# Peptides against a protein of PDB entry 7RZF, part 2

Target 1, 358 residues: chain A of PDB entry 7RZF
Amino acid sequence: PFQEEHLKQLYKIVPIKDIRNLYVTFPIPDLQKYYKSNPGHYLGHLIGHEGPGSLLSELKSKGWVNTLVGGQKEGARGFMFFIINVDLTEEGLLHVEDIILHMFQYIQKLRAEGPQEWVFQECKDLNAVAFRFKDKERPRGYTSKIAGILHYYPLEEVLTAEYLLEEFRPDLIEMVLDKLRPENVRVAIVSKSFEGKTDRTEEWYGTQYKQEAIPDEVIKKWQNADLNGKFKLPTKNEFIPTNFEILPLEKEATPYPALIKDTAMSKLWFKQDDKFFLPKACLNFEFFSPFAYVDPLHCNMAYLYLELLKDSLNEYAYAAELAGLSYDLQNTIYGMYLSVKGYNDKQPILLKKIIEKM
Target 2, 358 residues: chain A of PDB entry 7RZF as posed
Amino acid sequence: PFQEEHLKQLYKIVPIKDIRNLYVTFPIPDLQKYYKSNPGHYLGHLIGHEGPGSLLSELKSKGWVNTLVGGQKEGARGFMFFIINVDLTEEGLLHVEDIILHMFQYIQKLRAEGPQEWVFQELKDLNAVAFRFKDKERPRGYTSKIAGILHYYPLEEVLTAEYLLEEFRPDLIEMVLDKLRPENVRVAIVSKSFEGKTDRTEEWYGTQYKQEAIPDEVIKKWQNADLNGKFKLPTKNEFIPTNFEILPLEKEATPYPALIKDTAMSKLWFKQDDKFFLPKANLNFEFFSPFAYVDPLHSNMAYLYLELLKDSLNEYAYAAELAGLSYDLQNTIYGMYLSVKGYNDKQPILLKKIIEKM

## One batch from the design tools (peptide; made by RFdiffusion4, then SolubleMPNN)

Design b1_p8_2_s3 (from b1_p8_2, 6 letters changed)
Fold by OpenDDE base, seed 3:
Order: structure tokens, then sequence, then C-alpha cells
Structure b1_p8_2_s3 (fold): chain B 358 residues (1-358), chain A 8 residues (1-8)
């Protein structure tokens, strides 16, 4: 357990690599006994969300952050950490206090909205899908992992405990959220800009760092974090698959794609899965345009078009990815390539979203 | 994203 002297501390760390990272760390109770509800997963899902109204979306819009990771980490025996980690831009490195303010504003939004059972249900459903369709791990790695988790879970639950959410516990969500306070914060900033400005060396790796107390005025600023109207809870993830039916192999199934539609404007090839028998599909579209590669201007316009299209799809990309759906858009010398991959059930939804933005 | 942190 961190004593009060270990809280409200700022660490300025010199990396070996040219990286700019911010770690905002909160000591939390050991949540392992609460694996059936996993309140840290719930909070990590929301804080780490990348959709509209998310913490990341706002911090990106300001040009301060590239990526964000939120979640629980194991600590020493009997405690854990909740960490919010961001990759900082050069500008973001100058705005660390304001970045952390936005983190507390988002946390305050979560307090104001309270625990949402539908969000828990989505996490449950996503984890159930991930468990059901988990690739066979290498036996040695899997056995070692199982052996490790047997210390924490009943034998009958050991295979499922990491994936299956069973209990919505709003009380535990609130309990963890109550630990995500400025008075309980530890901040680490990782940047080469601290080179020559450090006074300590870490014993194990020789990492140079400086430790400073966070000023009480800054703590108070974060404690007074208001509701930022830009922050919103995610919308429901429409891409979560619910139908996992595997169609029987057709009698005339070919080992190669067969032409099933031929028109003046389109050709369609189909190959049924004969190997994996998963409720997944790969939709590949090749679009042909005589203008795509006619001159440098058209090439650049086609490139810019796809970049803008991808940007316009970012709001769906994360939700689709969480649900095991992905898309890819590429320029070709003949036009454009679109791929939609993953669980077939919600592919039409993602495809429709893509087409609506095209 | 949500993640388990490995601080390397």
Amino acid sequence: as target 1 above (358 residues)
Amino acid sequence: SRGSFVID
C-alpha cells in the first residue's frame, strides 16, 4: 500500500527510445476476488474508449495525444493499479496538466452518469465472443498461463474466469471510480526532454528520473474538474455478433472462388469456408475507375479521398474492432480496394456505414 | 483502447 508520501507525485523519466508517454496511475484495491464482475474492466472499457465523446477523441482533437490505454494492472500482492496511459504529441508534452484535467473531467462524467448495466452487458458479450472463438493457444503457453491463474480461480472456473462476466456490480464500479481521484494520483512523464534535468537513477535499469511533488494548487484544479460537455458515454456497439450459425458446406463447394454473378457492372466470386468453420466472412471489393490513375492529380485526389473516408469512418472503426470486425481501404492502380473481415452477422451494418460515407 | 499494462 502506498503511503501518503507516495501519492501526488510526479516522475519525469528519461527514456532510451524517443518516446513521449504519460502514465496516470491510481492505487486501487485488489480486484481479483471480483473477477465475475470485473469493475476495472468496465472502467477500462469506458476510459480507454475511442468512439465519439471519448477521452481519447477529445485529447486527439486538441492535438495532444495519439493513443490512449486505460485499465487495471496487477501490483504487488494485495493491491492493483488503475492506469491511464497516453502517447503524447510534442504539443501534448506542454499540456500534461490539462490532459490530466480532461482525464478527471471524464472520470467525473462517469460518476455523474453512474454505472450502466448495458455497458456491462456489452463487455460480457464481447468477452463471451472472444472466449468462444479464442484461437488455440500453444499448449505450453496455455498450460503455463492456466497454472498461473489456478492460484486465483477455482479449478472449475479457471478456463472461463478471464472472459466470463457474470455479475453486474455497480457498487464495485463506484468503489473503483472513487479511487480515481487527484489525491490518489501518481504521474509519470516519459520524455527525452528531461535529459540532463534528472537527479536520480533507478537501481535496476539505470533509468534517469526526477521525482517532484505535484503542487497542491494543481491537485485542487483536478479536484475541481467540472463536467465537460464534450464527454459522452459511448453509443451501443451495433457490431457485436449475436448469430453464430455456420451454414452447412454446399455440395458443389469448390476449393477456389466460383463466379456466382456476372453483370456489366459487377462480378461476384464466392468461396465457402471449408477449413475453419467459423461464423466469419471476408468481403473483398475491387472498384475500378478509369480516373484513379490517369494522372498525378487524380492519383492524389484518390489518395486524399481514401484518407478522408478512413477519417470519417473512425467513429465506427473502434466499435467494429472491439466486436471482431475490421475494414481496410486501399488505393489501387485501377481504383480502390475495400475489405470487410470478421464475424459475418454484423458485416452488413459495417458495410452499410462504409457505403454511406463513400 | 483497454489494456493490461505491461510496463516494459
Scores: peptide ipSAE 0.042, ipTM 0.753, DockQ to the pose 0.180; fails the geometry check
Fold by OpenDDE base, seed 2:
Structure b1_p8_2_s3 (fold): chain B 358 residues (1-358), chain A 8 residues (1-8)
Amino acid sequence: as target 1 above (358 residues)
Amino acid sequence: SRGSFVID
C-alpha cells in the first residue's frame, strides 16, 4: 500500500508515441470481497459517463479533453486503484490543474447527491443484459479466465460474479468516494512536451519521467472544490431493454427481404431472423430528396445538416450505446441513410428521438 | 466510458 510519502505526487512522463494523457489515480481498499455490490463499478459508471452534465461533457465543452475513462483497477495484493484517465488536447495539457479541479467538483457532486439506487439498478440491468447476450469466448481464453477468477469467487458464482450485481451498498459507495480526495491523489501526465525536462529513467522500459510533489496550494485548491452547477447526475437510460422475447419464425418467412408495403411515398421490406434468434433488429431507412445532390451548394448543405443532426443526437448516443443500441446517419447521392441497430425493444424510442431532431 | 485499465 502507498504510504503518505507516495501521495500527492505528480509524474511527468515522456511517451514513445505522440499521445497526451492524464491519469488521476487514487489508492483504494481491495473491493474484491464486495463484488456483489461493486461500488467501484457504480462510481466508474458515473464518473465515466458521457451524457449531459457529465464530467466529460464539461471538459469537452472547454476543448480540453477528447475522451474520459473512469473505473477501478487491480493493484497489488490488498489494494486497488480508482483511476480517472483522459485524453488531453493540446489546450488541455495547459489546463491540467483545472481539469483535476473539475474532477473533484464532479466527485463533490456525487457526495452531495449521495448514492442512487436507480443508478445501481441500471448498472445491474446493463450487466445482466451483457451477461445474457455475451458472445462465446474462445475455449482456451475462457478456461484461463475462469481458472484465474476461481481464486476470488465461489465455484457456483464464478460464471456470473463479474456481471451480476445483487446488493445495493450505499455505505461502500460512500467509502470509496471518501478515498477520492486530493490528499490521496497520484497524478501522471503523459506528453512529448516533457522531452528534455525529465530527470529520472524508469528501470524496466527506460521511460523518461520527472517526479515532483504537488504544491500544497494546489492540493488546497482541489480540496476546496465547490459544486459546479454544470454537473448533473445522468437521467435514467430509457434504452435499456426489458423485453427479450423472440418471436417464432413465421411459416411464410422468406430467406430474403419481402416487400410488405408499397406506396407512392414508401416501400418497406422485411426479413425475419432465421439464423441468430436474438432479440435484435436492424432498421435501415433510405430517404430520397431531389435536392440532396442537385448542385454543390445543396450537397454541402445536406452534409452540414447531417453533421448538425449527429451533433444534436450526441446526448443520446452514449446512453444508446450502453444499452446495446446504435445508429448511423450518412449522406447518399439520393438523400440520406439512417440505420438503427441492436436490441429491438427500445429501438422505437431511439428512432423517435432521431426523427424528432430531424 | 468505464473500463478496466491495463497500464502497460
Scores: peptide ipSAE 0.032, ipTM 0.719, DockQ to the pose 0.170
Fold by OpenDDE base, seed 1:
Structure b1_p8_2_s3 (fold): chain B 358 residues (1-358), chain A 8 residues (1-8)
Amino acid sequence: as target 1 above (358 residues)
Amino acid sequence: SRGSFVID
């Protein structure tokens, strides 16, 4: 375990690749025994959320961060880490202290709101869906994985333990949140901008780095993180499937798409699944416009329109993705293409959201 | 996103 001397440290690391990353790391207790409640997953879901009022949404709005990942990582025996990792913009590299302040403001928001059973239930439902409809793993890889996890789980639970949440434990969520404090932080900044500014070399890979103590004034600034009114808990995920019924194959089902509607303004083809028997569908729409490709100006405006439309849908895209739904929007020489794919149950909701933004 | 970090 890290001793007190290893806390409140800043590492400036030179990468081989042209990348800009920030790692904010907290030593936490070993949570493996709590797999049925998985408090680290709960916190990773919220801290790593991408919806409105999320940490990522605020950091993106400032142009400082492209992506954010939050979650637990296995450590050595008897301890783990909670890590918040962000992909930094060039501007974000100049604002690392303020980025970390926002992380602590979000964590403070989570403390103020307290553990939410409905959020746990969504995590449980999402994991249950993922377990039920997981792709068939290759036998060799699967056997090796199972052999590895047998060290952590009872034999009877080994197939389900990674997915099934059973116990809401607000006490354990609060316990982990209590470890996410400035006095317990380790910061690593990865950037080529530190080339020639390092004084140490890592023994195993020859990675150049500099280690510095984080100033007490900066630690105090993070300790005094206020409630930022821009941070909010996510709304309920409306895209989580609840109906998994597979409709019986129709007696007249064709092996190819059948034309089921033919009008002056629309044609509709339908094919029932006769092969996979999954509660999934693919909706594909081709829109025709004589103006889409008439000249370079119209072509560029049609492109810009779809980019703006995608941006306006970002608030739903993440929640849909978590629920196993996806959409695609593309320009074509004749107009536009829309595809909605995934679990069929909530596809109409996602489609409605797309059409309302169009 | 949520994830387990493999620092490669």
Scores: peptide ipSAE 0.039, ipTM 0.740, DockQ to the pose 0.181
Fold by OpenDDE base, seed 5:
Structure b1_p8_2_s3 (fold): chain B 358 residues (1-358), chain A 8 residues (1-8)
Amino acid sequence: as target 1 above (358 residues)
Amino acid sequence: SRGSFVID
């Protein structure tokens, strides 16, 4: 574990690549023995969430952050880390203190709401789906992975331990949340803007950096992080599949899509899956408009329309993605293309959301 | 997103 002198430190790091990153790191206890409850996964799910009222949503709205990753990391024996990593904009690089304040405001929101069993259940269900429909890994890689994890899990559980959540442990969630405090923070800022402003060199890679203590006034500012009314827990993920029934092959199933509807305004083709036998579907829609590409103005208007539509759907995109659903919207020379892919059970819900925004 | 940070 880090000693007190290793905490409340700021590292300014010069990268080789032109990147701007912020790492906010907390030392946490070793959670490996709690794999059945996985409190770090629960917190990573919420802190790393991208839906409305999420940390990322707010930081993006400020123009400070492009991407956010939250989660646990293995450390040395007997401890782990919890890390919040963000990709910084040029503006975000100027607002690092405020970005970290927002992180602590979100963490404070999680404390105020307390552990939510329904969120745990969603994580459990998502992991169960991921496990059940996991793609076949390469045998060598899979065997090496299993051999590595055999050190941590009982033999009978080794195949499932990474995926199957079994126990809701609010006490462990609170325990980890209690470690996510300003007094325990290590901050690293990665930017070329620190070139020529460093005084240390890392021994192994020659990375130039500067280490500074975070001022007590800044720590105190983060300790006094209030509730930001923009932060909300995610809504329930309506896209999580629950029905995995695979319909039997129709006797008249063709190797190609069959035309099942032909009207003046629409044609519909259908092909049953005869190869994969997964509870998945692909819905593809092509919309034809004589105005979509008639002139440069209409072409640009059609483009802007789809960009606005995609932006309006961002609230659902992440929840759908977590549940193994995706959509795609593209301009075509004839009009517009829409695709909905993934587990078939909740595709109608996602499709309805898309159509309601159109 | 949620991530497990593996230090490679």
Scores: peptide ipSAE 0.039, ipTM 0.740, DockQ to the pose 0.187

Design b1_p8_2_s4 (from b1_p8_2, 5 letters changed)
Fold by OpenDDE base, seed 3:
Structure b1_p8_2_s4 (fold): chain B 358 residues (1-358), chain A 8 residues (1-8)
Amino acid sequence: as target 1 above (358 residues)
Amino acid sequence: SRGSFILS
């Protein structure tokens, strides 16, 4: 356990690579015994969420952050860390205190809303899907992984323990959330801008850094983080598959796409999966327009159209991705290409949203 | 996103 002297510390670190990162770290209890409820995963899901009203969405809208990762990390024996990591823009590097304030505002929002069983259920469902349809790992790597986790999980559960959530434990969520406080924070800023401004060298890697106490006034500012009305809990993820039925292979199934519909305005090819037998589909649409590339103006308009369309779909992209759905939109010399891939169950929902934005 | 932190 970190002593009080290790808390409220700021580390300015010089990277080898030209990177700008912020790590906001909280010591937390060892949560390994709570793997069935995994409160750290719940919080990581929300804090690391990328949808509307998320921490990332707000920080990105300000031009301070490109990416955000939130979650638990193993520490030494008997403790863990909860870490919020962001990739900083050049502007964000100047606003680290405010970025962290927004983190605490989001955390305060989570406290105010309290633990949500529906969010836990979504995490459970997502993990169940991931477990059920996980790719076959390389046997050697898998065996080594299993051997490692056998120290932590009962043999009967070792295969499932990392994925299957079983118990909603709001008390444990609140317990972890109570550790995510300014008085329990360790901050690391990684930037080349600290070159020549460091006074210490890390023994193992020779990394140059400076350690400073975070001023009490800054800690107090973070402690007084109010509710920011821009932060909202995510909406329910409508893309989570529930139907995993695999249709039997048709007797006349061809090894190549067959033309199943031919009209004046559309042709449809279909190929049934004869190899993987997964509840997944790939929907590919080619839109033809003689105007798409008729001249430079139309070409640029077609490009801008797709960029705007993609931007308008960003609200769904993350939720779809979490649920194992993806889309792709590309300009072609003949018009536009759309691809929707992943679990077939909710593809119509994603497709409908795409078409409604088009 | 959510993930395991590798401090590389």
Scores: peptide ipSAE 0.026, ipTM 0.694, DockQ to the pose 0.171
Fold by OpenDDE base, seed 5:
Structure b1_p8_2_s4 (fold): chain B 358 residues (1-358), chain A 8 residues (1-8)
Amino acid sequence: as target 1 above (358 residues)
Amino acid sequence: SRGSFILS
């Protein structure tokens, strides 16, 4: 574990690439033995969430952050790290203290709400789906991975241990959450703006950096992080598939899409999967409008419409993606294209959400 | 998103 002298430190790092990143790191106990409950995964799911009321949503609304990743990382033997990493905008680089304040406000919200069994259950279900329908890995890579993890898991569980959650442990969630405090923080800011302002060089890669203590007043500000009313726990993910039934191949199944509906306003083609035998579907819609490409004004209006539509669907996009669903919306010279892909069970729900926003 | 960080 880091000694007190290693905590509450700020690192200003000069990158080789023109990138702006913030790393907020907390030392945590080794959680490997708790793989069946995986409290770090629970917290990473919430802190890294991208839905309404999430940390990322608020930081994006401020124009400070583009992307956010939260989760645990292996450290040396006997400890781990929990890291929150964000991609900073130019404006965000000027507001790092406030960004970190928002992180602690969100963490405080998690403390106030306490561990949620339903969130754990969703994580469990998502991991079960991911495991069940995992793509075939290259044998060499897979065997090497398995050999590596045999040191951490019983032989009987080695194939499932990374995916299958079994135990809801609110005590362990709270234990990890208690380590996510300002007094335990290590901050790294990565930006070319620190070029010529550093006084140290890292020995291995020659990375230039400056180390400084975070002022006590800043630590205190983060310690006194209030509940921000904009932060909310995610809603239940309605897109998680529960039905994985694969329908038998129809006797008259054709190797190409068959026209199953032909009307004055619509044509519908259908092809049953005869190759993959997965509980997945692809729904593709082409909309035709004589006005879509008639002149530059209409083209721009159609473009703006789709951008607005996509923006209005952002609230569902992340939850759908987590559940193995995706959608695509594109302008065409004839009108608009919509695609919905993934597990078939909840596709109607996503499609309905899209149509309701259209 | 969530992920494992490889701090190089």
Scores: peptide ipSAE 0.028, ipTM 0.699, DockQ to the pose 0.171
Fold by OpenDDE base, seed 2:
Parts: C-alpha cells; structure tokens; sequence
Structure b1_p8_2_s4 (fold): chain B 358 residues (1-358), chain A 8 residues (1-8)
C-alpha cells in the first residue's frame, strides 16, 4: 500500500509518441471480493459519463479535454487504483490544475447526491444485455481468460461474475468515493513538452520523467472544491432494451427486401432477418431533396444543416451507444441518409428523437 | 467511457 509519502505526487512524463494525457490516480482497497456490487464500476460509470452535465461535457466545453475514461484498475495484491484519465488538448495541458479541480467538483457532486439505486440498476441492466449478446470469443483466449479469473471467482459464477451485478451496496460506493480525495491523489501528466525538463529515467523502458510534490496550496484548493452547478447526474437511459423477443420468420419471407409501401412520397422496403436471429434491426432512410446539391451554396447549407443536427443529437449519442444503439447521418448528392442500428426495442425512441431535432 | 487502463 502507498504510504503518505507516495501520495500528493506529480509525475511529468515524456512520451515517445506525440500524446497529451492526464492520469489522476487514487489508491483504493482491493474491491475484488465486492464483485457482486462492484462499487468501482458504479463510480466509473458516472465519472466516465459523456452526457449533459457530465465531467467530460464540461471539460470539452472549455476546450481542455477530448476524451475521458474513469474506472478501477488492478494494482498489486491487496490494493487497486481508481483512475481518471483524459486526453488533453494543447490548451488543456495549461489548465491541468483546473481540470483536476473540476474532477473534484464532480466527485463532490456525487457525494452530495449520494448513491443512486436507479444508476446501479441501469449498470446491472446494461451488463446483463452485454453478457446475453456478447460475441463468441476465440476458444484459446477465452480459456486462458477463464483460467485467470478462476482465482477470483467461484467456479459456478466465473462465466458471469464480470457482468452480473446483484447487490446494491451504497456503503461500498461511499467507501470508494471517500478514497477519491486530494490527499490521496497521484497525478501523471504525459507530454512531449517535458522533453529536456526531466531528471529521472525509468529503469525498464528508459522513460524520462520528473517527480514533484504537489504544493499544499493546490491540494487545499482541490479539497475546497465546491459544487459546480453545471454538473448533474445523468438522466435515466431510455434506450436500454427490455424486450428481446425474436419474431417468428414469416412464411413468405423473401431473401431480398420486399416493397411493402409505395406512395408518391415514400417507398418502404422490408426484409426480415433469416440468418442472425437477433433482437436487432437496421433502419435506413434516404431523404430526397431537389435543393440538396443544386449549387455550391445549397450544398454547403445542407452540410451545415447536418453538422448542426449531429451536434443537437450529441446528448443522445452516448446513452444510445451504451444501450447498443447507433445512428448515422450523411449528406448525399440527392439529400440525406439516416441509419439507425442496434436493438430493435428502443429504436423507435431514438428515431423519434432524431426526427424531433430535424 | 468505461475502460480498462493498461498502464504499459
């Protein structure tokens, strides 16, 4: 376990590749025994959320961060880490202290709201879907993986233990959240900008780095992180499928799409799945407009329209993706193309949201 | 997003 002397440290690391990353790391207890509740997964879901009011949304709005990952990581025997990792912009590299402040503001928001059973249930449902419809792994890799995890899980649970959440444990969520404090932080900044500014070399890979103590004033600033009113818990994910019924194959099912509607304004083609037998669908829409590509101005307007539409749909994109739904919007020389793919159950909801924004 | 950190 890290002693107090190993905490509140800043590492400036020179990468080989031109990357800018920030790692904010917290030592936490070994949570392996709590796999049925998985409090680290709960916190990783919220901290790593990408929807409105999320940590990432705010950091993106400031132009400081491109991507964010939050979650637990295995450490050595008897301890783990909780890590918040962000991809930094050039501007974000100058605002690392403020980025970390925002992290602590979000963590403070999580403390203020307390553990939410509905969020746990959502994680449980998402994991259940992922487990039920996981692709077949390669036997050799799968066997090796199973052999490895048999050390951690009962034999009867080994196939499901990584996915099945069974117990809502607010006490454990609070326990982990209590470890996510400035006094328990280790910060690593990875940037080529530190080249020639390092004084140490890592033994194994020759990585150049500098280690510094984080100033007490900075720690205090993070300890005094207030509630930022821009941070909100996510809304319930309305796209999580609940119906997995596979409709029986129609007696007259054609191997190719059949025209089932033909009007002056629309044609509809349908093909039932006769191969995969999954509760999934692909909806493809082609919109025709005589104005879409009539001249360069209209072409640019059509492009701009789609960019604005995509931007307006970003609030749903992450939630849809988590739920195994996706959409695509493209300009065509004739107008616009829309595709909605994934679990069929909630596709109408996503489609409605798209149409309402159009 | 949720990810496994591979600290290489």
Amino acid sequence: as target 1 above (358 residues)
Amino acid sequence: SRGSFILS
Scores: peptide ipSAE 0.025, ipTM 0.676, DockQ to the pose 0.165
Fold by OpenDDE base, seed 1:
Structure b1_p8_2_s4 (fold): chain B 358 residues (1-358), chain A 8 residues (1-8)
Amino acid sequence: as target 1 above (358 residues)
Amino acid sequence: SRGSFILS
């Protein structure tokens, strides 16, 4: 474990690639024994959430961050790390202290709200879906993976342990959350802007870096992080599938799409799955407009319309993605194309939201 | 997003 002398440190690192990253790292206890409750996954889900009121949503709104990942990472024997990593914009690189303040404000919000059993249940349901419909792995890779995880899990649970949540443990969530404090922080900033400003070289890869103590005044600012009213817990994910029924193949099922509706304004083709037998569907819509490509102005307006539409759908896109749903919107020379794919159960909900925004 | 950080 890091000693006190290794905490409250800032590392300025020069990358080989032109990247800008911030790593906010907290040493935490080894959580492996708590795999049935997985408190680190709970916190990673919330801190890494991308919906309205999330940490990422606020940091994006300020133009400081492009992407955010939150979660636990294995460390050396007997301890782990919780890491919040963000991809920084050029502007975000100038506001690292404020970005970290917002991280602590979000953490303070989580502390104030306390552990939510419904959030745990959603994580459980998502993991159950992921397990049930896991793609077939290559035998050699799978056996090697299983051999590796046998060190951590009982033989009887080794196939399920990575996915199945069984126990809601608010005490463990609070325990991990109590480690996510400014006094326990290690910060790394990765940017080419530190070139020529470093005084140390890493032994293994020759990475240039500078190590500095974080000023006590900065630590105090983070310790005094207030509740920011912009931060909210996510809403319930309405896209999580609950019905996995596979309808029987119709006796008259054709190997090709059949025209099932033909009108002056619409044609509908349908093909039942006769190969995969999954509770998934693909909905494809082609919309025709004589105005979509009539001139450069209309073409650009149609493009702008779809970009704005996609932007307006961002609030649902992340929740849909987590639930194994996706959509695609494209301009065509004849109009536009819409596709909705994934688990069929909640596709109508996503489709309705798309159409309501159109 | 959620992820195990592979600090590669």
Scores: peptide ipSAE 0.024, ipTM 0.686, DockQ to the pose 0.178

